# Peptides against a protein of PDB entry 6O8C, part 99

Target 1, 262 residues: chain A of PDB entry 6O8C
Amino acid sequence: VGLRYEKISLPKIHPRYDLDGDASMAKAVTGVVCYACRTASTLLLYQELMRKGVRWLVELVKDDYNETVHKKTEVVITLDFCIRNIEKTVKVYEKLMKVNLEAAELGEISDIHTKLLRLSSSQGTIESSLQDISSRLSPGGLLADTWAHQEGTHPRDRNVEKLQVLLNCITEIYYQFKKDKAERRLAYNEEQIHKFDKQKLYYHATKAMSHFSEECVRKYEAFKDKSEEWMRKMLHLRKQLLSLTNQCFDIEEEVSKYQDYT

## One batch from the design tools (peptide; made by RFdiffusion4, then SolubleMPNN)

Design b2_p18_2_s2 (from b2_p18_2, 6 letters changed)
Fold by OpenDDE base, seed 2:
Structure b2_p18_2_s2 (fold): chain B 262 residues (1-262), chain A 18 residues (1-18)
Amino acid sequence: as target 1 above (262 residues)
Amino acid sequence: DIEEMLEEIEELLKKLAE
């Protein structure tokens, strides 16, 4: 998972004055730094889109959580109502037994009551699980999305723009070297300028590649790794929510079997 | 490729939505 990009490196820059070689070298450097600019832009875009996705997913999971809580609450109300009705029935039958009436039905009602109480006890486990999920989703929780704002590169860093400035400088030198090549031979002063520009080219190229590697690629990789970890945790949480929802439905179904006694 | 990036993100989101 994640964007794939090609590893890039600067071509070897020879110190020897060679108009043909210098033009070719400059062309290659221009290409490499151009690729770095485009790649940095793509990596930034990916991260921005992922951040939007993260926010969307958080909201989705929160909605699912709220629905589950609502369902749980509904089931609790229904279950409690059923328990109260059964308890009333039990009391009536107990009273009848005191007057020596047949208690054949009392055993069945008592068994139902016991079963309902067991179902009620399971609600505590569901509640604790929901609370755990809520805590994880809360601000500062283990599944908080604060990392998405901290990790990686951001538009405010202006990394792409910084690289573009360097690329412009490099491109300018390349075009000059192309002209120098066409001259076949330079006068002494122009030769000295060419040599100086070659040093500038090296400086700009090195700066660009360092910036790309350290500020763009490395931070992107960190963001990617963090996002993958976070996504796995969110997936697991979603599964837990679904499990809890199903448990609520199971309880509701079980309670419905005893409606004839309520 | 922006389309490729979007597809990858969508796949991740779909996986989490299941």
Scores: peptide ipSAE 0.021, ipTM 0.558, DockQ to the pose 0.049
Fold by OpenDDE base, seed 3:
Structure b2_p18_2_s2 (fold): chain B 262 residues (1-262), chain A 18 residues (1-18)
Amino acid sequence: as target 1 above (262 residues)
Amino acid sequence: DIEEMLEEIEELLKKLAE
């Protein structure tokens, strides 16, 4: 999972003054830094898309949670209603027994009452589970999405732009080195300028690669790892919600078997 | 590579939706 990118490295820079070699080296450096710029842009895009996905998923899970809570509430109301009705029936039959009327159904009704009470007790467990889920989704909870705004690279960091500036400087030197190569031999002053430009090129290239590695790649990898962990937890949470929903349906189905006695 | 990236994101989201 995640973007695959090729590991890039700067070519070896020879200290010797060589117009042909320097032009070739500058070309290679330009290519490497250009790749870094493109890669940085792609990595940023990935993170931005993932952030959108995270926000979407959070809302989806919140909706699922609310639906589950609603269903649970409905089941509780239905169950409580059934229990109350059965209790009334039990009282009536108990009165009948006091006047020596045989109530063969009293035992059955009492058993139903006991079963309903057991079902009611299970609602507490569901409620506790829902509360736990709510706490995890709350601000500051274990599944909060605050990390998505903190980790990784952001457009405001202007990493791509910074790299592009360095690339522009490098490219300019490369084009000059192409011209220098075409001249075959430079005057003393021009040679000195060439040597200085070579040092500048090295400086810019090193700066670009360091920035790419430390500010783009490293932060991206941290974001990726965090996102994967968070996603796994969210998946598990959704499964838990589904399980709770199914439990509510199971209880509702069981209660429906006894509605004829109410 | 962008297409591959998008595909991976979509696959991950689909997996979470299941």
Scores: peptide ipSAE 0.020, ipTM 0.554, DockQ to the pose 0.049
Fold by OpenDDE base, seed 4:
Structure b2_p18_2_s2 (fold): chain B 262 residues (1-262), chain A 18 residues (1-18)
Amino acid sequence: as target 1 above (262 residues)
Amino acid sequence: DIEEMLEEIEELLKKLAE
C-alpha cells in the first residue's frame, strides 16, 4: 500500500573546472531535482486523496454504527414485548394450576421465558460492544481521524513550490552551462562566474534534495504508516459492527419462533 | 506515472468501500 518512488541521489560534483563535465553534471542535477518536484507533487496528491478517503470511510462506518444501533433497538423492543406477554401468560397459568390445570404447558412456557431472558441478557453485551465502538469513533477516541490532518504533507506547506523555485534556479544555471560549453573557452571573468554558478547550483541542489527528503518523503512515509495502521483498525471495527448486526438478526429470528405465544 | 498512481489510489479506495 502506498506510492512507490525511486530513491534519487545527486550526481557527484567534481570541483574541477570542466565546461563539458559541468554542463553534463548540471543536466543530471536538473533531472534529479525535476524528478523530486514531480514526486513531491504526486505524494501530496496521494495524501490529499487518502484524506478524502479517510473522511469517507469514517462517515461510512458511522452510518453502519447507526444502523446497528437502530437494529439493536428494534430487537430490544420486540424482545421486551415478547417477554412481557409471556410473563403474563405464566402468571395466568400459575393461577390456573392451583385449580388442577395441566403442568406440562406451564413448563414449556416457563422454558420459553427462560430462553427469552437469556436473549435479553445478551443484549447487554451487544450494548456494551456498541458503546465501546462509539467511544473509539468519538472525537479523541482511538479511531479518531485527527492524524490525517496532522500527519504528512499539506498544500499549505508549499513544498512543491519551494522545490520548483530551486529547480528554476538550477535550470537557469544549466542553460548557462550549456552555453558555456558551446563557447568552448571562457574569458577570465566568465570563468569565475561559471565557478560561482557551479557553487550555487550545488547549494540549490543540496537544499532541494534535503527539503525533498526531510519535508516530503519522510512526512509522507509517516502518513502512509499511520494510514495503514488506522485503516486496519477501521476495517476490523467494521467487521465487528457487522457481527453485532448479525447477532441482532439472529436474536430477532429466535424471538420470532415464540411470537405465537405472545 | 501520475495516472498509474491515481489508479492505484482509486483501487485502494474501492477496496475500502467493500
Scores: peptide ipSAE 0.020, ipTM 0.550, DockQ to the pose 0.062
Fold by OpenDDE base, seed 5:
Structure b2_p18_2_s2 (fold): chain B 262 residues (1-262), chain A 18 residues (1-18)
Amino acid sequence: as target 1 above (262 residues)
Amino acid sequence: DIEEMLEEIEELLKKLAE
């Protein structure tokens, strides 16, 4: 999961004045910082898309939760109704037992009653599980999506724009160094300017790389890690919801077997 | 790269939607 990007590093910058070497170095630096800009943009896009996905998933899972709760409620009502009917029947047969009639049937009905009560007891477990899921989805819960808004890089950070500014400065120096190279030799004053520009190039490049690494890559990786963890948890939670739903259907089906006795 | 990214996101979403 996540975007693959190459680790980039600045080329070695030699302090020695060399028109050919400096032009070549400047070209390489321009390329590296250009890559950083593009990569930063791509990483930002990825994060924004993931944030949209996270929001969508949260809503989806909440809907699933509500449906499960609704189904559970229906099953509880049905089960309780069935239990009440069976209890009425049991009372009738108990009266008949006083005259030694219908002993076998009473036993059967009593067994059904016992089974229904067991099913009813299981509803408590389902309820507890649903409450747990609800707590996890709630604000401040383990599956809260607040991290998506906090972690990573955001358009408001203007990281790409900041890098682009540095790239523009670097590119300008690179083009000058190409011209300098074409001159083969520079006058003393021009040579000094070249040396100063080389220092500026280094400064801009190091600043760009530092910004890229610390403000773009590092934060992206943190976002990525958090998103992966969150996604795994959400997947698991959804499976739990599905399991609970199925349990409700199973109970409903089991209860339906005894409806003829009610 | 963008297409691959989108595909990956889509795949993740599909897995969660199952």
Scores: peptide ipSAE 0.021, ipTM 0.559, DockQ to the pose 0.049

Design b2_p18_2_s3 (from b2_p18_2, 8 letters changed)
Fold by OpenDDE base, seed 3:
Structure b2_p18_2_s3 (fold): chain B 262 residues (1-262), chain A 18 residues (1-18)
Amino acid sequence: as target 1 above (262 residues)
Amino acid sequence: SIEEDLEQIEQLLKQLAE
């Protein structure tokens, strides 16, 4: 169930003393601040889930990277071995030619050698790409996840708890205003208390909304923006890594065609 | 909206998991 986020605004507070109006206003304010508390909690939860996701993704990509590096290394070893064997074969055939034995096969072997050397040259590009990926994933790299721990809201900030405290104060005043409304008329001292409580309610409500907007929503938006950017980059990096893996397999397949000549 | 933002994040996470 997606968060139905509605723009919340505090109701207008009328300066006039009105027991019915004040009770209604207090009820509305309570509702708004309650919504802010719930929303703040949800925003925090999403951020925590995202942080877990980020950590998971980083580990996954690192594992994939290591596998790719391993595969690349294997291919390099195989390729080098094949090249060395072909070179030995070429030398043998060259010796045979000196004894007037025409080997039509020498041309074919030489062509294979040339092809293998070209494949070997491509390994340097793959290595460079892998090194770039490693640097980006390293601590302090462009794709480091340090932002996930710094940006946004955290449980340690106790934003929800702070809002809840304010909500409790507002709720208490609301219940008192409900009682005041039921009395229809208040004594002078009680009326003065009501007026002061109305000011307190406004103060708490304003504080709650400011805290919600500045410490919860704004920080969430910053976290969201960074997370989206980071995830796009990670997706692209993963695609690059897969491409490199495929290139390794392609080279391995090509080398396998020439193994019979070794 | 916050809802729209959350949906976008969820979609992006899903794409990354594929």
Scores: peptide ipSAE 0.021, ipTM 0.596, DockQ to the pose 0.045
Fold by OpenDDE base, seed 2:
Structure b2_p18_2_s3 (fold): chain B 262 residues (1-262), chain A 18 residues (1-18)
Amino acid sequence: as target 1 above (262 residues)
Amino acid sequence: SIEEDLEQIEQLLKQLAE
């Protein structure tokens, strides 16, 4: 699959040999490519910072998950203990009922038992939700952060350095054109060199801008889009965890109401 | 902002293409 080097047909530089115009053009090109270098650097920095942020957020969410799991476990233990105690009490009262005693109290305890069993059932739903969250956070899950390492630009790509090399070449030509302008008239050989340098300038500039657009900007945009989507999903997940935590607290509070019967 | 920078670059590129 041959990378068709599209022969960037250098626009036929209608070489209007104009020392003043060429110097001005070269200055402008230098400015543009310089700006591209700075921008590329900024884009790279942004991505690196975002990658750090992503890692931080993953750890934070994992901690939240673990806390929620811990709380859920605590509530399950408490609930199970309460259920067991109520069941023992029910058995005692059932024995008493055989002798026609304590009928009203048995009814109340039985109702409590039923309520506790319902709460226990809700714990199953919480567990299922936690498992789903765990699967999403796991390696290879939907919320894996592997994209952060794959997408965008990286320091190892040396995009900024590549652009800087081109900028240096362009700047050198610009300074020469500035000198040429000051001479007002060039000898034939110098004129030919000037014309050749002008072509080189365009070549370097085109290469720089293409590199900037294709390797820096485009990849950055892809990274940004993925990061935003991922962040949204992570924030939603955190909200889900908070909801589950609150459900655990609600269950705990409800169970505490029946402690007098245990 | 990065967005402003990109816009400026695009404008400069347009000027160079003319």
Scores: peptide ipSAE 0.018, ipTM 0.625, DockQ to the pose 0.043
Fold by OpenDDE base, seed 4:
Structure b2_p18_2_s3 (fold): chain B 262 residues (1-262), chain A 18 residues (1-18)
Amino acid sequence: as target 1 above (262 residues)
Amino acid sequence: SIEEDLEQIEQLLKQLAE
């Protein structure tokens, strides 16, 4: 999970005045920072997509939850109805118990009643589980998606734009260094400008790389880690919901066996 | 590629929905 990117580093910058070397160095720096810009953009896009996906998944899980709750409610109603009817039947048989056949039937009905009560008891566990899930999904819960909005990089950070500005400065110097190289030698003043520009290049490059590493990569990695953790938890929760749903169906099926007695 | 990575992400999200 997550985007792969290559580790980038600035080339070695020599302090010596060398028109050929400086042009080559500047070219390399331009390439590195350019890659940083593209990578930052890609990382941002990834995160934005993930945020969208997170929101989608939350809604999906909420829907699953609601369906489970509805199913549970349905089963409870059916079960309670069945229990009440069985209880009425039990009372009738108790009053009419005069022959062995009636006694035997009463025993059977009583056993059914006991089984239904056990099923009813299990509903409490299901309810508790659903409540737990609800709490986890609620705002501020353990599975809240607030992290998706907080972690990582955002368009509002303007990281790509900031890097692009630095890249533009670097590129400008690079093109100048290409020209300087073509001149083979520079006048004193031009040489001093070249040296000064080399310092500027270094400054811009360093700033770009620091920004990239600290504000883009680091935050991206944090986002990625949290997203993975969160998604695992969500997957587990969905499995729990499915399990609860299946339990409800199982109970419903079991109750259906006794509906003939109601 | 970036495109492949994005597609993979979408696929993963879909898998989580299943």
Scores: peptide ipSAE 0.022, ipTM 0.551, DockQ to the pose 0.054
Fold by OpenDDE base, seed 5:
Structure b2_p18_2_s3 (fold): chain B 262 residues (1-262), chain A 18 residues (1-18)
Amino acid sequence: as target 1 above (262 residues)
Amino acid sequence: SIEEDLEQIEQLLKQLAE
């Protein structure tokens, strides 16, 4: 999971005045910062897509949870009804036992009653597990999706726009350096302007790369790591829900075997 | 496996992107 991007670094900027070298350097810097802008945009898009995916998955898991709860409730009702009927039957046979009749049948019914009570006891464990899952999915729970809104970069941060502004400044200087190169030699005043522009280019470039690294890449990586961790936990939770559902079906099947005795 | 699960999620995300 995640986007692959190339690690970018600014070329070495030599302090020496060289029209040819400065034009080449400026071209390289423009390319690097341009790549940073595109990469930042791509990373942002990926995160927005992941946020949509997270929201979708949360709703899916909530639906799975509700379905499991519904099934559990159905089984509990059926099981309780079966237990009540068996208990009534036991009472009838106990009365018959007073005259030493139907002893074998009473034993069989009593065994069924014991098995049903065991199944009923297991429902408490399922309920506890469902409550745990509910707490984990609840706001503030361990599987809450609040991290998706907090981690990473967002369109409101305007990181791409900020980088684009810096890129525009750098590009302007690059085009000027191309013109300077074509002049072969600059007058004193133009040379001084060139030197100042070179300093400005360096300033803009370093600011752009710092912003890209600290506000785009670092935050993206944090988001990526958090999303992977959260996703693993959510998938595990879905498996747990499936297991609980299957347990409910198993209990229902077992109860159905005894319905003929009720 | 975790890897298989992650691949499934990646496919779902691709579908959401369409």
Scores: peptide ipSAE 0.017, ipTM 0.509, DockQ to the pose 0.035

Design b2_p18_2_s4 (from b2_p18_2, 5 letters changed)
Fold by OpenDDE base, seed 5:
Structure b2_p18_2_s4 (fold): chain B 262 residues (1-262), chain A 18 residues (1-18)
Amino acid sequence: as target 1 above (262 residues)
Amino acid sequence: EIEEMLEEIEELLEELEE
């Protein structure tokens, strides 16, 4: 779930000289750009936290993978040992049959052997699945986390600071327009300065909104989309690992039933 | 249990081979 932000736009700037209107407009512009600064900061923080989360999750899943591999190895050893013991027993019974000795248990032992061989065959499927997971988690794999360092906005981009500089310029003009409003009338020179400052305010505001939209919001959205996709895949992979672990436990349990016969 | 049975079977087979 990404951060929700409100779509903001600059108020309409009227070209007409109006001290009351210009002060109100400047106040509104200041508010909008201030919101952009705060939002950019929040979006950056979210991305930084998410990057930490991504790194954490990668390590967690790697640990889960290693544990699953270890369990699989243990089961393979146990299963192979059991198969070897049963095969020895089968050979002994085969010799007994050559001398026409009744081996009532031969059928049961043979059935156990067949079942164990089937279990052994299933280990190949588990191994293949683990190899697939390993390949996906590899640095060049489909679940590589390199995107987290490339996508989105970073502190080094200094986006918040750039917006803050523009906000400071806008705020200064706003405070001047508030003073101008209080004067009710301006002399010709002061009026010309006011008009010029209004143009500056528009320029700074437009620059701020463009930067916010193109460098902050757009990049954040790209990061968000990538993160959501990656997270879904990672969670699915973790579920697959759990399934493989459970399969190993199931095999171990089944083998334990036959060990009582060995 | 299987090891004990195997030992018994081996003893029986040795007796039969004599």
Scores: peptide ipSAE 0.000, ipTM 0.288, DockQ to the pose 0.004; fails the geometry check
Fold by OpenDDE base, seed 2:
Structure b2_p18_2_s4 (fold): chain B 262 residues (1-262), chain A 18 residues (1-18)
Amino acid sequence: as target 1 above (262 residues)
Amino acid sequence: EIEEMLEEIEELLEELEE
């Protein structure tokens, strides 16, 4: 589950000249943009941590895969050995049957041989499944982690720094508006400067919020959605590997019972 | 004993074929 953040919006900016109202508005804008900066930083950190987690999980699943392949190989060797031993036994009984001895036992051993051969055929299915998993984990496969490097926001984008620059400009105007408020009345020239600064404040604030929304939040949400989807697929793949491993153990256990009869 | 072993193999094969 990704980070929860509160949706933020700029306060309404009234065009009317009001020293008290403008100072209050500027304070509110400063607060909103400050929150945006902090949130952007937190969202970036989350994504960087998730990227590390993705890399770690890929390596873990690769290790699980290799372990499963190793177990499968072991079972194949054991099964092949068992089949060879049963085949030797069948040959001996076939010779005895020529002397009209133990025909019933030959039939039973032959049935065991047939069933072992069928078990051997099932190894092909396990191999095919492992190959599919390997293909999915390959660099060009469906479970490749290339998306983690492409999606979302990155430190190189300098989004937090860009927002901080805008916040600094807004904060400077806010402090001036606090001074203007303390004067209670401004001369004509100072009033015109105040009005112009109010327009600048609006410009910087709008730019900050647009940047936050489009370059930080939107990209983060896309990254989050993609990461969740990828994680579900990876978990499913791990379950498949576990299933294959269990199948190998089941076959090994069954074969071990027959080894005692040979 | 052989019949029991054959039955166990058959069950395992059925599970693998599904």
Scores: peptide ipSAE 0.000, ipTM 0.355, DockQ to the pose 0.007; fails the geometry check
Fold by OpenDDE base, seed 3:
Order: sequence, then C-alpha cells, then structure tokens
Structure b2_p18_2_s4 (fold): chain B 262 residues (1-262), chain A 18 residues (1-18)
Amino acid sequence: as target 1 above (262 residues)
Amino acid sequence: EIEEMLEEIEELLEELEE
C-alpha cells in the first residue's frame, strides 16, 4: 500500500501589481511548496523503509530455500536407503526361487521396488525446480533486488534539501510581501523591487514544483510499481518453495509406508 | 519381522552356497 499524497498545484499568479493580492498569493505559494517538501520527505522515507523490507524478504526467502534443499536432501538419503534395502531383498528372493520357494512375495517386493524408483525419479523434478529458484534469486536473476537501489529517490539525491532551499527563498519573499502590504503604498524603487521579487517567487515556485513532480513523485511512483511487482513475484516464489517442501514430506510419508515392510 | 526373516534367509543362503 503506497502513501497517498494530494496533487498540488500553484495558485494563479496575476501579473498586476497588487500588494494585497501578491501577499496572499505568496502565502499560498509558500504553503504549496512547503507541502511539497514534506511530501518529498515522506515519500523518501517510505522508499527507504521499503528497501529495508526488500532486503529482509530476500534473506527470508533464501532461508526458506535452504530449508527446502535440506529437506529434499534428507528425503533423498532416506529414499536411496530404502531402495538399496529393497534391492537386496529382491536379490535374496531371486536366489530362493532357484531353490523352488514360493514366488508370491517376490512380486510384492518387486512392485514396491518399482514404486520407490518412481518416487526417486520425482526427486529430479524437485531438484530442477530448486535450481530454477536459485537462479532467479542469484545476482542478475529475475528476482534480484538491484532495482531497489536503482529505482526511486535516495537520500543522496538531496531532493528534500533542494526543495527546502527554494522554499526558504519563497518564504523570504512572502515575508517581504507581508511588509509591503502593511505599507499600503510603496515608493517607485520599492515597487520595482516588489515586482522583481514577484518574478523571482514565480521562478522559484515553478522550479520547486517541477523538481517535486519530476524528481520526487515520478520516481517514487516508478519505485512503487516496481516494488509491488517484485513483492508479488517473491511471495509467489515462497509459495513454490512451500509446495516443494510439501512434496518432500509427501514422499517421506510414502516411503515410511514401505519401511514398515522391511 | 520381515527384516529378521530376510536376515535368516540370507544366512541360510550363504550357508547353502558354501
């Protein structure tokens, strides 16, 4: 669930010289850019937290993988042992048949042997699946987390700081416009300064909003989309691992049924 | 029980093969 932010826009800036209007406009601009700064900070924090979550999930899935591999190995050992024992039994019965002993038990043992061999063949499929999962988790694999470092905004980009600088400039002009408003009328020179500052305000505000939209919001959205996609894939992979583990347990249970005959 | 029987059978077969 991504952070919800409100779409912000700059107020209309009227070209007409109006001390009251300009002060009000400057106040509104200050508010908007202030919100942009706060939002940018929040979006950055979210991404940093998500990056931590990504790293955590990678380790968790690796642990799940190792556990599955371990279980698979255990089952293979057990199964191989059982197969070897049954094969010995088959050989004994084959020798007994040469001495005209009843073959009825040989058929049953041979059937068990065949079933065990089939179970053994399924281990190859599990192994192949595990190898595929390993490859996907490997560096450069489809589930690599390198995107988390590449996508989105980072503290090193200093986007919040850049916006804050612009906000400071805007705020300064706003405070001046409040003073100008209080004077009710400005001398010619002060009026020209006011007009110039109004242009500066517009410039800073536009720059701030562009930076916010292009470098903060857009990159955040890209990060969010990528993270959601990656998370879905990772969760699916965990389910696959669980399925493989369950298959190992099923095989173990089946083998245990035949061990009772040994 | 079957394992014990098999062991006994194996021993008997080894004795018969000497």
Scores: peptide ipSAE 0.000, ipTM 0.299, DockQ to the pose 0.004; fails the geometry check
Fold by OpenDDE base, seed 1:
Structure b2_p18_2_s4 (fold): chain B 262 residues (1-262), chain A 18 residues (1-18)
Amino acid sequence: as target 1 above (262 residues)
Amino acid sequence: EIEEMLEEIEELLEELEE
């Protein structure tokens, strides 16, 4: 399950000029935006790691598929060989019966032949299943990993860097407000600058939070949801491959019981 | 071994039918 993060919101900004209150507010805003930067970085890292995991899992499942196909092929060859041999035996016994020779084993051999033919018919189902899996794993298939490259946030988006720039601007204003607070009283011109900086602070903070919410959190959540769904499907597919492999082994084992008759 | 014997028998039976 994905990373847990706390929902963050900007503190209330009072319009009143208050050096102590403004410094305190600026400190709080700095903290919130700082948290947003760190969170955005963590969310990005998670997504990048998940993309690596997705690629790894795709290769793993492809390997499983190839192994299953190989095993299926081996079983088909063995089964076909066994069928051909038993058919020769059946033919010989049938000829013996025509010359009035006792062939008590003919019924048993014929039953074996029928069973082998049924096993052979089951290979069609395995083949169909493998073809379905192949189609799902193919480019453009239902289990394509194209979503991993499209969804979410990427390093190229520079979301963390953009937030950091805004944080730097906010932090600078905070430090100025800390100095202003220490002065306890500002001259008229400095007071006007303080008021303008407060507006800038609000602007930067709002921009940062909007960017964080819309470009980081929302996209991350979408990525996470798609990732979880895709992962479940891939794991299920892997289980299907294992099941098919086991079916091949079961058939091989069954065929081995009849090799004594060939 | 059994397969070889059966093959030989099959060949003999085919010769007898001709």
Scores: peptide ipSAE 0.000, ipTM 0.310, DockQ to the pose 0.004; fails the geometry check

